# Peptides against a protein of PDB entry 5CWW: the designs that were tried, part 8

Target 1, 194 residues: chain A of PDB entry 5CWW
Amino acid sequence: VPKLQGPFDFDLNPEDEQDDEVELKDIYVIGEKPRVADLMRGEEEELEMMKEDQHNGLSLNIICLLSTSGQVKICLDIDGVEAQWLPPRSKNKRLFAPPPEPPSLLTFQTFDTLKPAEVTPDGWPMFSEDATSPYSFYVTHPAGITYISLTPWVFRLESELQSDSEAGTEFRIDLLAKGQGSERDRIFTQTRTQ

## One batch from the design tools (peptide; aimed at target 1 D11 S59)

Design b2_p23_4_s4 (made by RFdiffusion4, then SolubleMPNN; its pose is not in this set)
Fold by OpenDDE base, seed 2:
Parts: C-alpha cells; sequence; structure tokens
Structure b2_p23_4_s4 (fold): chain B 194 residues (1-194), chain A 23 residues (1-23)
C-alpha cells in the first residue's frame, strides 16, 4: 500500500514572516528526469539516441504552487519524495522508526502572475502544461495567461548537482539565487470591454 | 529591498545545504 506522503514541511521556506494563509488553488509537479542508468539495463543502442535527446532535466522534483491571487511558488524537492511503501505488517518489533521527516521543500522562487487589480474573489488561476518543454508551463486566469519557463536556472542547477567539484560551488549557487529566476511573460491579457 | 536580499540569502543557504546532502 502506498504511504501517503505529506504534509510537506516547508522548513526550508525562508521565513516569509507574512506567509499569510496563502490559499492554494492549484499544484503543478515536474518530475525528476529518469535516471538513464535505470532505464538502460537492456539495450545499448537506445542509449546513444537518448543521450542526444536527454533534454538535461533536473534530477529533482519541482513542485509549483499557485494561490488564488495568482502567486506562484516554485519549490524543489530536496529530500526526494521516494514512494514509501507501508512496511509489511510483520508481527515483530515495532521499530517505531520515527516517521520519516516529511520531505523538505525548498522554495526557490515566488512571484505574481496577476496585478493586484486583476485579483478577484472568484478568480480561479490554473496551471497548464507546455507540450514543447517539461520545464515550461502556463498560468491561466480570466484576466490573462502567463507563460513561465524554469529553463534559465534548471540546467544550471542540474549542472551543479552533477558536478563532483566543490570548487566554485558557492559562487555558482550565488549566481543561481541572485540571477534572473524563472522567465515570466504575460502572453495574453483579457481586455475588459467597457 | 532588504527583505528580498534576506530571502535570497535564505535560498542560498538552503541550496548549499541541499547540495551538501546530494553529493
Amino acid sequence: as target 1 above (194 residues)
Amino acid sequence: SAAEEAKRKAVLEALKKALAKLR
């Protein structure tokens, strides 16, 4: 039986003191890239073609949270939500393994997709996938559509995760955090016909 | 803003910690 995973601890959420109860409306999950080594236990030839089309995705899960106000929070699953199976009810020794600490989500970036004047009590922002990229998506709201791409930082983060060299890590991470985060473009705005 | 800088610093620290766990 799959173990229910959650609640996720936002322990790595920078104490935004004013995490006012952000009412979440939608969640968008970008799964980690499959480990090629796990897929490749069979055929050598498929290795070469998959290497080129290895759109070098992130080896971490990304969890995007969307509020009713159109705020997007991009979180990284650092601990890896491994599918935990309930241990078989072996009769012997309740090793109360402390419940595995809920996976800590790191909030990488938070931004708004709506202007304050566009936020309505009846608003229902939603995520939509981009079929052309696993690391791009849309936020759709009655006021408009916003394109979001994580590509500006995802590849750099992955490169850092795969780097065996600790040299320059601090500098590269600093660039990731200080850099322009996700690309965000309002591609459509609903003109209020007066 | 000072708040944005504090937030970026927190993200940096968290990323450093995360990378240390993943390596």
Scores: peptide ipSAE 0.221, ipTM 0.794, DockQ to the pose 0.068
OpenDDE base, seeds 1, 3, 4, 5: peptide ipSAE 0.220, 0.217, 0.219, 0.219; ipTM 0.795, 0.793, 0.794, 0.794

Design b2_p23_5_s1 (made by RFdiffusion4, then SolubleMPNN; its pose is not in this set)
Fold by OpenDDE base, seed 2:
Structure b2_p23_5_s1 (fold): chain B 194 residues (1-194), chain A 23 residues (1-23)
Amino acid sequence: as target 1 above (194 residues)
Amino acid sequence: REEKRKKALEALKKALEKLREEA
């Protein structure tokens, strides 16, 4: 039986956003890709195919949160939430290991997909997948459709996570964090037919 | 490698914390 996981603790929520009860409407999860090092322990033949697919995904789960206001929050699962199953009813009093600390999600980026004038109280923004890239998706709202891509930073972050050198890592990560982050493009805007 | 990964993640956390404090 699958174990219910959560609640998730959100790390680095802006203090100012705590007062705005961000009503979440949708969640989009991008599963982690296996680490290249873990793949290296497997068959050599699969290694050659993955070298050509240069776009090795991030070895962290990405959790995207979408509010009624069209705010997107990109969160990283640093702790690596694995699917947990309820322990088999073995008779042995497994000492209730203290419930594992709820996995913490690191907020990487927060941005809006809607203009203030487009926000409606009854808004129903939704995520949708981009079939062409696992790290791209759309936010659909009655006011319009926004394309989002995490590709500008995902590869760079993964390269730092897999780096054998600590030299310059902090600097590059600082640049990554301070950068423009995700690509965001409004691909469709619904014209208010008055 | 795992230790380096951990350090990179810690660096990321710190970087994001700094941005929050500057915002």
Scores: peptide ipSAE 0.557, ipTM 0.927, DockQ to the pose 0.830
OpenDDE base, seeds 1, 3, 4, 5: peptide ipSAE 0.556, 0.554, 0.558, 0.555; ipTM 0.926, 0.926, 0.926, 0.926; seed 4 fails the geometry check

Design b2_p23_5_s2 (made by RFdiffusion4, then SolubleMPNN; its pose is not in this set)
Fold by OpenDDE base, seed 2:
Structure b2_p23_5_s2 (fold): chain B 194 residues (1-194), chain A 23 residues (1-23)
Amino acid sequence: as target 1 above (194 residues)
Amino acid sequence: MEEKRRKVLEALKKALQKLREEE
């Protein structure tokens, strides 16, 4: 039986005065891709196929959260939250192990997909995948559809994670953080029929 | 590799922290 995990703590959550009021409506998880170094220990044949798939994804889980207001929060699982299973009903209840500290998610970016005038109390925005990219998705709301792509920063972050050189890493990471380079494009807007 | 990965993630955390402090 899968173990229920959480609550998750959010590290570096923007102090939006409204964060306490942010009702989450949907969650979208982008699973981590295997690290190239972990693949190098595998059979040579799988390595050739993955060299052609130049799209080495991020070796971190990404958790996207969507609020009623259409706010998207992009979080990184830096602790490496793994699927946990309930321990087999073995008689040795380690009853007294302190509960492991809840895993923390690093809030990378927060942005809105709706204009304030488009937000409704009964709004129900939803995530949907982009079949063409694992790091792109859509936010669908009655007011419109927004395309989001994490590609601009995901590969750069992975490059830093995979690099053997520490030279310039801090600078490049600083640029990544400041750039918050998620692509956001409103691809459809519902015209209010007056 | 793991130590470098940790350093990158710590650098990211610090960079984001700095960004939040500037906002």
Scores: peptide ipSAE 0.581, ipTM 0.938, DockQ to the pose 0.861
OpenDDE base, seeds 1, 3, 4, 5: peptide ipSAE 0.579, 0.577, 0.580, 0.578; ipTM 0.938, 0.937, 0.938, 0.938

Design b2_p23_5_s3 (made by RFdiffusion4, then SolubleMPNN; its pose is not in this set)
Fold by OpenDDE base, seed 1:
Structure b2_p23_5_s3 (fold): chain B 194 residues (1-194), chain A 23 residues (1-23)
Amino acid sequence: as target 1 above (194 residues)
Amino acid sequence: REEHRKRVLEALKKALEKLREEE
């Protein structure tokens, strides 16, 4: 039985405490890809075939949040929420392990998918997956559809996480943070036919 | 490897915190 994990502490910008109650409407989760090294520990035989599939993915969970205003917040699970399975009910001691500190989500990027004039109180923006890429998705709203891709920075971040060298890491991470290069493209806009 | 990952993520956190302070 999967353990209910939560609440997640959002390391929300302290400035978000004063901003209007960003009413969240939807959540989109991109699960971490297992590290090749962790997969290799189990099955000796299939090791040769999996070497060629460069598991191009981030070894961190990504949590995307969508507000009523069409604001998207991209968060990273930096504490690595390992899928905690409920220990089998062995009858013995409820070791009150202190509740593990709730995993902290790091806000990587925040951006809007709607123009201010497109925001409506009855608008219901929703996430939908892109079947062609695990790191791409759509935001659908009555005003239009926005394509989003995390691929430009996900690959670079994973490369740093898997690097054996610390040389230049800080510099490259600073560039990655400053670039915040998620792709965003409005692929459809509902023109009100007057 | 785990220590390296931790250092990368700490560097990322610090980089993002600095950007937020500059805005």
Scores: peptide ipSAE 0.602, ipTM 0.940, DockQ to the pose 0.733
OpenDDE base, seeds 2, 3, 4, 5: peptide ipSAE 0.599, 0.600, 0.601, 0.600; ipTM 0.940, 0.940, 0.940, 0.940; seeds 3, 5 fail the geometry check

Design b2_p23_6 (made by RFdiffusion4)
Pose (drawn by RFdiffusion4):
Structure b2_p23_6 (pose): chain A 174 residues (1-35, 56-194), chain P 23 residues (1-23)
Amino acid sequence: VPKLQGPFDFDLNPEDEQDDEVELKDIYVIGEKPRNGLSLNIICLLSTSGQVKICLDIDGVEAQWLPPRSKNKRLFAPPPEPPSLLTFQTFDTLKPAEVTPDGWPMFSEDATSPYSFYVTHPAGITYISLTPWVFRLESELQSDSEAGTEFRIDLLAKGQGSERDRIFTQTRTQ
Amino acid sequence: SRTEKLAAKLAALVLKRKAERAA
């Protein structure tokens, strides 16, 4: 039985989130690829409101177990800082009028790319993609350049990143 | 700003990866 890791602290998490934004209904994870795609886990979170949050596993989740009984507790040991994810982007997929209080939106994988996926909700269906943005970040991680890292990363963070388009809308039908 | 903080976090990661390769 491995150690339960969490609750993960969302770094740069949007402040003043509403109840239907904090409440989660689905989770979709794009695993890191071997060193084609991003060498990081991408944790996608779907709220009741239809809000989607894209998080990056900067620290890297790895194998971990609770300590053996052989270990003696040390008083001057530092408290274990909680695990962390980096909130890259957060966006709505539903208009306020489309949000149902007990709605169950769902993630679905795209057959052609793990960096594209769908959100399904009684209000409609939405296509989402993280490309090419995830490729641009990976290229910077593999950059052969001596300098310019901070400069290039600033442009990437200023990039709009993921793209999202509604493909279907259900009208006056719950 | 939030964008500057995000960029700093990503830059730190890139620099770490570059240092691993240089080692």

Design b2_p23_6_s2 (made by RFdiffusion4, then SolubleMPNN; from b2_p23_6 with K5Q A8R L15R A22K)
Fold by OpenDDE base, seed 4:
Structure b2_p23_6_s2 (fold): chain B 194 residues (1-194), chain A 23 residues (1-23)
Amino acid sequence: as target 1 above (194 residues)
Amino acid sequence: SRTEQLARKLAALVRKRKAERKA
């Protein structure tokens, strides 16, 4: 049985967001690209196909959170939370290990997909995938549809994670943090026919 | 600033991952 994971600690939450104030409505998880070492456990044919895919992904899980207000929070799994399974009910390992520190998610970016006037108490924004990219998705709401792409900064961040050189890394990371670079485009707006 | 903190955390992550690959 899969182990329920969480709660997660959110690092660098916006100061104005009291954790209790954001009603979450949906979650979208972008899994990390498989590690080459993990690929080596597969068949050789699968290895070659995945090598090409490895260059296009992030070596971190991305957790996207969506509130009822249409706020999107992009979080990075910096601790590398893996899927955990409930240990077999072997009676004995009451390892009174102190509960592991809850894994932290790094809040990378927070933004709104709805205008204030579009927010309704009964709003039900939802994530939907983009079939063309794992790092792009849509937020659908009765008021409209917003396209989101994380691709620009994902590529840059992965480049830093995979680089052997430290030259310029700090500078590029600073730029990444300042710009963040997620694309956000309203692709559809529902005209309220009065 | 929040952005500076983010940058620091990302930089730390990058350093950590690089160190893990070299080990």
Scores: peptide ipSAE 0.602, ipTM 0.946, DockQ to the pose 0.790
OpenDDE base, seeds 1, 2, 3, 5: peptide ipSAE 0.601, 0.602, 0.600, 0.601; ipTM 0.945, 0.946, 0.945, 0.945

Design b2_p23_6_s4 (made by RFdiffusion4, then SolubleMPNN; from b2_p23_6 with A12E V14A L15R K18R A22L)
Fold by OpenDDE base, seed 1:
Structure b2_p23_6_s4 (fold): chain B 194 residues (1-194), chain A 23 residues (1-23)
Amino acid sequence: as target 1 above (194 residues)
Amino acid sequence: SRTEKLAAKLAELARKRRAERLA
């Protein structure tokens, strides 16, 4: 049985967000691509296929959170939270290990997909995948549909994570953090029938 | 700033990953 993971601690969450103010309605997970080091353990045939795919993904899980208000949070799993399964009931009274520290997610970016006037109490925004890109998705709300792409920064970040040289990495990461650069385009807006 | 902390954490991750590959 899969172990329910959580609650998650959000590192670098915006200071102005009270935990009670953000009602989450949906979650979208972009799984990590295997790291180059992990490829060395695979079968040769899988290695060739993965070499081509290595250039096209982030070696971190991305957790996207969506609130009732249409706010999107992009979080990175830096600690590599793996799916945990409940250990088989071994009868040995294992000493209650202290509750593991809740896994932390790094809040990379937060942005809105709705205008304040579009937010409704009964509004139910939802994520949906983009079949053309693993790092792009849609937020659908009765007021409209927003296209989101993480591609502008994902590949840049991965390049830094895979670099063998420390030279310039800090500078480029600083630029990445400042720019963030997720694409956000409203592709459809529902016209209010007067 | 939050941005500076974010950059620092990502830079630390990059360093950690490099160290793991070189070990």
Scores: peptide ipSAE 0.637, ipTM 0.953, DockQ to the pose 0.819
OpenDDE base, seeds 2, 3, 4, 5: peptide ipSAE 0.638, 0.637, 0.637, 0.638; ipTM 0.953, 0.953, 0.953, 0.953; seeds 2, 4, 5 fail the geometry check

Design b2_p23_7_s2 (made by RFdiffusion4, then SolubleMPNN; its pose is not in this set)
Fold by OpenDDE base, seed 5:
Structure b2_p23_7_s2 (fold): chain B 194 residues (1-194), chain A 23 residues (1-23)
Amino acid sequence: as target 1 above (194 residues)
Amino acid sequence: RTEELAKKLAALAERRKAERKAA
């Protein structure tokens, strides 16, 4: 039986966000690109074709959270949350292992997709995938549709994670953290018919 | 916040480098 995982702690959540005020409506997970080297230990020819594709993803799970207000929170799974299965009920008095520390997600970026005037108490914003890119998606709300792309920073972050160079890594990561350059474009706005 | 974010990401990068060197 799969184990229900959670709750998750959010590391570096913005101080101004009272956790109690953000009602989540949807979640969108971008799975880490599998390390081709770990999957393809047996097929050398497919490894070369996938090496060209290895440059096309982040080696971290990305968890996107969407609130009723249209706020998007981009979180990174730094610890690598894996699927857990309930251990078979072995009779052994497992000593009270301290409850495992709740898994933490690193809050990378938070931004709004709705204007304050577009926010409704009964809003139902939803994520939808972009068939053309695993790192792009849409937020659909009755007020409009917003295109979001993580591509501006995802590949740069992965480059730093894969780099063997120690020189300048901290500086480039600092620039990445400050820039947080997710693309956000309102592609449709619902005209209020009077 | 951004400074702490950068530190955590930098620490991750160093961990990944260490893992690759050990493999």
Scores: peptide ipSAE 0.608, ipTM 0.945, DockQ to the pose 0.814
OpenDDE base, seeds 1, 2, 3, 4: peptide ipSAE 0.602, 0.611, 0.600, 0.599; ipTM 0.943, 0.945, 0.942, 0.942; seeds 1, 2 fail the geometry check

Design b2_p23_7_s3 (made by RFdiffusion4, then SolubleMPNN; its pose is not in this set)
Fold by OpenDDE base, seed 1:
Structure b2_p23_7_s3 (fold): chain B 194 residues (1-194), chain A 23 residues (1-23)
Amino acid sequence: as target 1 above (194 residues)
Amino acid sequence: RVEKLAKKLAELAKRRKAERKAA
């Protein structure tokens, strides 16, 4: 049985955001790119074909959070939170272990998908995947549909994480952090039937 | 906030590089 994980601490959360103010409605997780070398332990021939496809993903989990107001929060799992399973019923529950420190997520970006006038108490926005890209998705709300793509920065970030050179890395990361560069496009807006 | 973000990402990059060199 999968273990329910949380609460998570959001590192670098916007200071103006009170924890009680943001009602989360949906979560979208983009899993880290598998280390092909770790998966293909024993199949050398298939390893070569998958190496070419290796250039296309981030070696970090991305956790997207969606609020009732249509706010999207993009978080990065820097610490590598792994899926946890409930331990087998071992009788010796060390009942007195201090609660583990809550895992932290790094808040990379926060943005809105709705205009203030489009926000409704019962709007219930939802994520949906884009079949064409693992780093693109949609936010659907009764007021409209917004396309989101993380591709403008994901591949650049991965390039820095995989670089063997320290030269210019800090500078390029600074530019990446300042630009962030997630694509956001409203592809559909519901016409208010008068 | 952005400066702290950049710092944390840079630290991650450095850590990953060190791990690859040790392997």
Scores: peptide ipSAE 0.616, ipTM 0.947, DockQ to the pose 0.801
OpenDDE base, seeds 2, 3, 4, 5: peptide ipSAE 0.619, 0.618, 0.616, 0.618; ipTM 0.947, 0.947, 0.947, 0.947; seeds 2, 3, 4, 5 fail the geometry check

Design b2_p23_8_s1 (made by RFdiffusion4, then SolubleMPNN; its pose is not in this set)
Fold by OpenDDE base, seed 1:
Structure b2_p23_8_s1 (fold): chain B 194 residues (1-194), chain A 23 residues (1-23)
Amino acid sequence: as target 1 above (194 residues)
Amino acid sequence: KEEERIKLLAKKLAELVKRRKAE
């Protein structure tokens, strides 16, 4: 049985967002790509094909949260939250380990997919995957469909994570944080037929 | 406020990069 994980603490949440005020409706998780070092345990032939694909993935889990208002929050799992399984009910060791500190997610970016006028109390925004890219997805709402791509900053961040050189890393990370660089495009808008 | 958040974000990401390079 999978262990219920959470609650998660959101590090660097926007100050104006009280966690209690944002009703979450959907979650979209982009799993980390295996590190090249971990892939070395696999068969050599699959390794070459995966090397080309590895340059296109992030070695961190990304957790996207969607609110009723169409707000998307992009969070990074820096601590590497692994799926925890409930330990087998062995009888006796009630090791009252202090509840481990809840894992923290780093809030990378927050943005809206809906205009204020499009937000409805009964609106139900949902995530859907993009078959063409693991780092792109759609937010579907009765008012419209928004395409989102994390590719621009994911690539840059992974490049820094895999770089052997520390030279310029701080500067490039600063630029990445300032730019954030997620693509957002409204691909469909529902026209209110009067 | 957002600028300060971004600065802290950058710092945390930089620390992550450093940790990954040390492993």
Scores: peptide ipSAE 0.600, ipTM 0.942, DockQ to the pose 0.814
OpenDDE base, seeds 2, 3, 4, 5: peptide ipSAE 0.599, 0.598, 0.600, 0.599; ipTM 0.942, 0.942, 0.942, 0.942; seed 2 fails the geometry check

## One batch from the design tools (peptide; aimed at target 1 E21 F111 A117)

Design b2_p24_1_s2 (made by RFdiffusion4, then SolubleMPNN; its pose is not in this set)
Fold by OpenDDE base, seed 1:
Structure b2_p24_1_s2 (fold): chain B 194 residues (1-194), chain A 24 residues (1-24)
Amino acid sequence: as target 1 above (194 residues)
Amino acid sequence: SALLTLRPTYRPDISPYLAKLAKK
């Protein structure tokens, strides 16, 4: 049985004035790419094909949070939250291991998908996957549909994470974080029929 | 009609996490 993980500590920088006390309504998780070592337990031929797929995903889990206002937070799991399973019902002593400290999620980006005038009390945005890309998704709201893509930065971040050179990596990651944001395209807008 | 543009993407300071990211 999968273990319920959480609560996650969002290292929301308390100085982030934009932390609108935003009621979270939905969560979308993009799992980390499988480690090459985990793939090596399979047939070698499939491993070579996956290496050639230039679209190697991020080696970190991405947690997307969606608020009632249509605000999206893109969070990175730096600590590497692995899927935890409930310990087998071994009859032996409940070693009350202290609950593991909740994993810290790094808020990488925050952006809106709705204009203030589109936010309604009865409107709830929802995530949906893009079948064509693991790093793209949609935010659907009664006011419209927004396409989101993390591809502008995710592959560059992965390249830095996989770099053998420790020299300058921190600087390059910082530049990347300050660089091009996630793609946001409103693909549909509901016309208010007056 | 003021084209209400979406606010720019906000990017929190990740400097405290750079060392952790670089070690992965």
Scores: peptide ipSAE 0.498, ipTM 0.874, DockQ to the pose 0.488
OpenDDE base, seeds 2, 3, 4, 5: peptide ipSAE 0.499, 0.493, 0.497, 0.499; ipTM 0.874, 0.871, 0.881, 0.875; seeds 2, 3, 5 fail the geometry check

Design b2_p24_2_s4 (made by RFdiffusion4, then SolubleMPNN; its pose is not in this set)
Fold by OpenDDE base, seed 4:
Structure b2_p24_2_s4 (fold): chain B 194 residues (1-194), chain A 24 residues (1-24)
Amino acid sequence: as target 1 above (194 residues)
Amino acid sequence: AAAARAAELAARAARREERAAKQK
């Protein structure tokens, strides 16, 4: 079932990213990997196939935001982690659970796909998926096409999230955010016909 | 109006590029 993209609250911006750009043009969501426990309801063969996929994806949802200026913001749904570790809240039938609070998004990385001279006021940048990887995608703008891959950090982040040591996880995640960012490659540039 | 918006967006992008270059 496609989860309805609800309003997102941005609670956690990196201190250094005063992102004054509020105008979003597109959103791209990379869903969390299915839990092995959810697969254990299937035949052992499906479990082996998912174990053989040595590249277990991230256990968090990734929300990619694209602005008119071609800025990409990579956000992590951190509330997804809490849902994994919190013991199933006792089925107290609160008939009126307030609507679930919108997920808190952590901005992991922000970067531009356009040069300042390529930015247009009427630009409509768009995301498109990469059929070869769930953690790679394209940003298309009239000025060009940029390939983006999250693979440099996604698997490392997952390893940190799966580590039994809660101690220093935040610090290690911060180091990952400051370290090797997403791969970004301009694969096509439109020649400006004067 | 459109030209002013383009200039503002371009100026924002330029500031971001400068910051990204300083962090490398």
Scores: peptide ipSAE 0.242, ipTM 0.772, DockQ to the pose 0.400
OpenDDE base, seeds 1, 2, 3, 5: peptide ipSAE 0.132, 0.239, 0.238, 0.237; ipTM 0.669, 0.767, 0.767, 0.767; seeds 1, 2 fail the geometry check

Design b2_p24_6 (made by RFdiffusion4)
Pose (drawn by RFdiffusion4):
Structure b2_p24_6 (pose): chain A 174 residues (1-35, 56-194), chain P 24 residues (1-24)
Amino acid sequence: VPKLQGPFDFDLNPEDEQDDEVELKDIYVIGEKPRNGLSLNIICLLSTSGQVKICLDIDGVEAQWLPPRSKNKRLFAPPPEPPSLLTFQTFDTLKPAEVTPDGWPMFSEDATSPYSFYVTHPAGITYISLTPWVFRLESELQSDSEAGTEFRIDLLAKGQGSERDRIFTQTRTQ
Amino acid sequence: EEEEEEEEEEELEEEEERREEREE
C-alpha cells in the first residue's frame, strides 16, 4: 500500500473561489511522456460549475510509502510540507445561467491526441486542447540555448495557452 | 414573482461580471 499523497496544495490557485468552483466533479490526468509531448503530468480538474483548472506537476509525483516502524521519530524534524501542483490556467466552460447546482460535468479523452479532451454537461459539449502550448514548454525544457530562459518563459506564460471552443449547446432541455 | 425574476437576473449579471473580472 503506497502512501496517500495529498491533499495537494494548488500553487497560484485563484482566490475567492465559489462553492461550485471548489467542488470537484471530475479529474483527468495527462501523464508525462518519456524523453511525443510534455515531460510533465498535467492534472485537469472539473468543477460543478464547469470550471476547468489545468495544473502542472512541477515537483513530480513519485513512489512513496509511509515509514517503517524501525524509524524513530525526531522532535527537531521539520513538518512535512504538503505536496504541490502548479495552477497554470483556470477557465469557465459554462455561462452562469447554464450552471446547475447539482450538475455532473464529465471529461472525455480525444482519440487523436492526449492533449486534447472534451467536457460534457447538460448545457453542452466543449472541446479543449493544450497544444501547441505544451510542445512549446517541452522545447524550452529541452532547450540547447545557453541563455534566454527567463525571457522565453515569460512569453510562454503570456501566451494564451490552451484553446477552447463550444461544439454543441442544448437549448431549454435539462 | 416579477421581483424574484428581476433579482435572479441581477444575480446572474453580477456573476458574469465577477467571472469576466477574474479572467482579466

Design b2_p24_6_s4 (made by RFdiffusion4, then SolubleMPNN; from b2_p24_6, 20 letters changed)
Fold by OpenDDE base, seed 4:
Structure b2_p24_6_s4 (fold): chain B 194 residues (1-194), chain A 24 residues (1-24)
Amino acid sequence: as target 1 above (194 residues)
Amino acid sequence: AAAAAAAAAAALAAAAARRAARAA
């Protein structure tokens, strides 16, 4: 049986100056690229060819959160939260190990998909996948549909995570975080029929 | 926003370093 995981701690969540509890309506998870090295244990040549595929994706899980207001938070799983299974009911009273520190999610980006005038209390925006890219998705709201792509930064971030040189990594990641956000394109807007 | 980005960069860099150290 899958174990419910959470709560997650959100590191670097910008204090939304608005005390308004951002009501989350949906979650979208982009799984980390498979550790090809672990999967291809014994096929070193094929592993090298797959490593050369520079665009295999991010080695971190990405957790996207969507609020009622159409705000998207892009969070990175730095701790490497894996799917957990309920331990078999072994009668071993393992001493209450202190609950493990809740896994931390790093808020990488936050952006809106709705205009303030489009936000409704009953609004229920939802994620949907893009069949053409694992790092692209849609946010659907009654007011419109927004295409989102993480591709502007995800592959560059992966390159930094895989870099053997720690020198300048922080600087380059800082440039990524400050420079190019996720792509956002409103592909549909529901016109109010006057 | 800029301070959060810098802190995010530091956290990611630290995560990268930890991963590199595990791969070594």
Scores: peptide ipSAE 0.130, ipTM 0.751, DockQ to the pose 0.019
OpenDDE base, seeds 1, 2, 3, 5: peptide ipSAE 0.061, 0.128, 0.072, 0.106; ipTM 0.650, 0.747, 0.676, 0.735

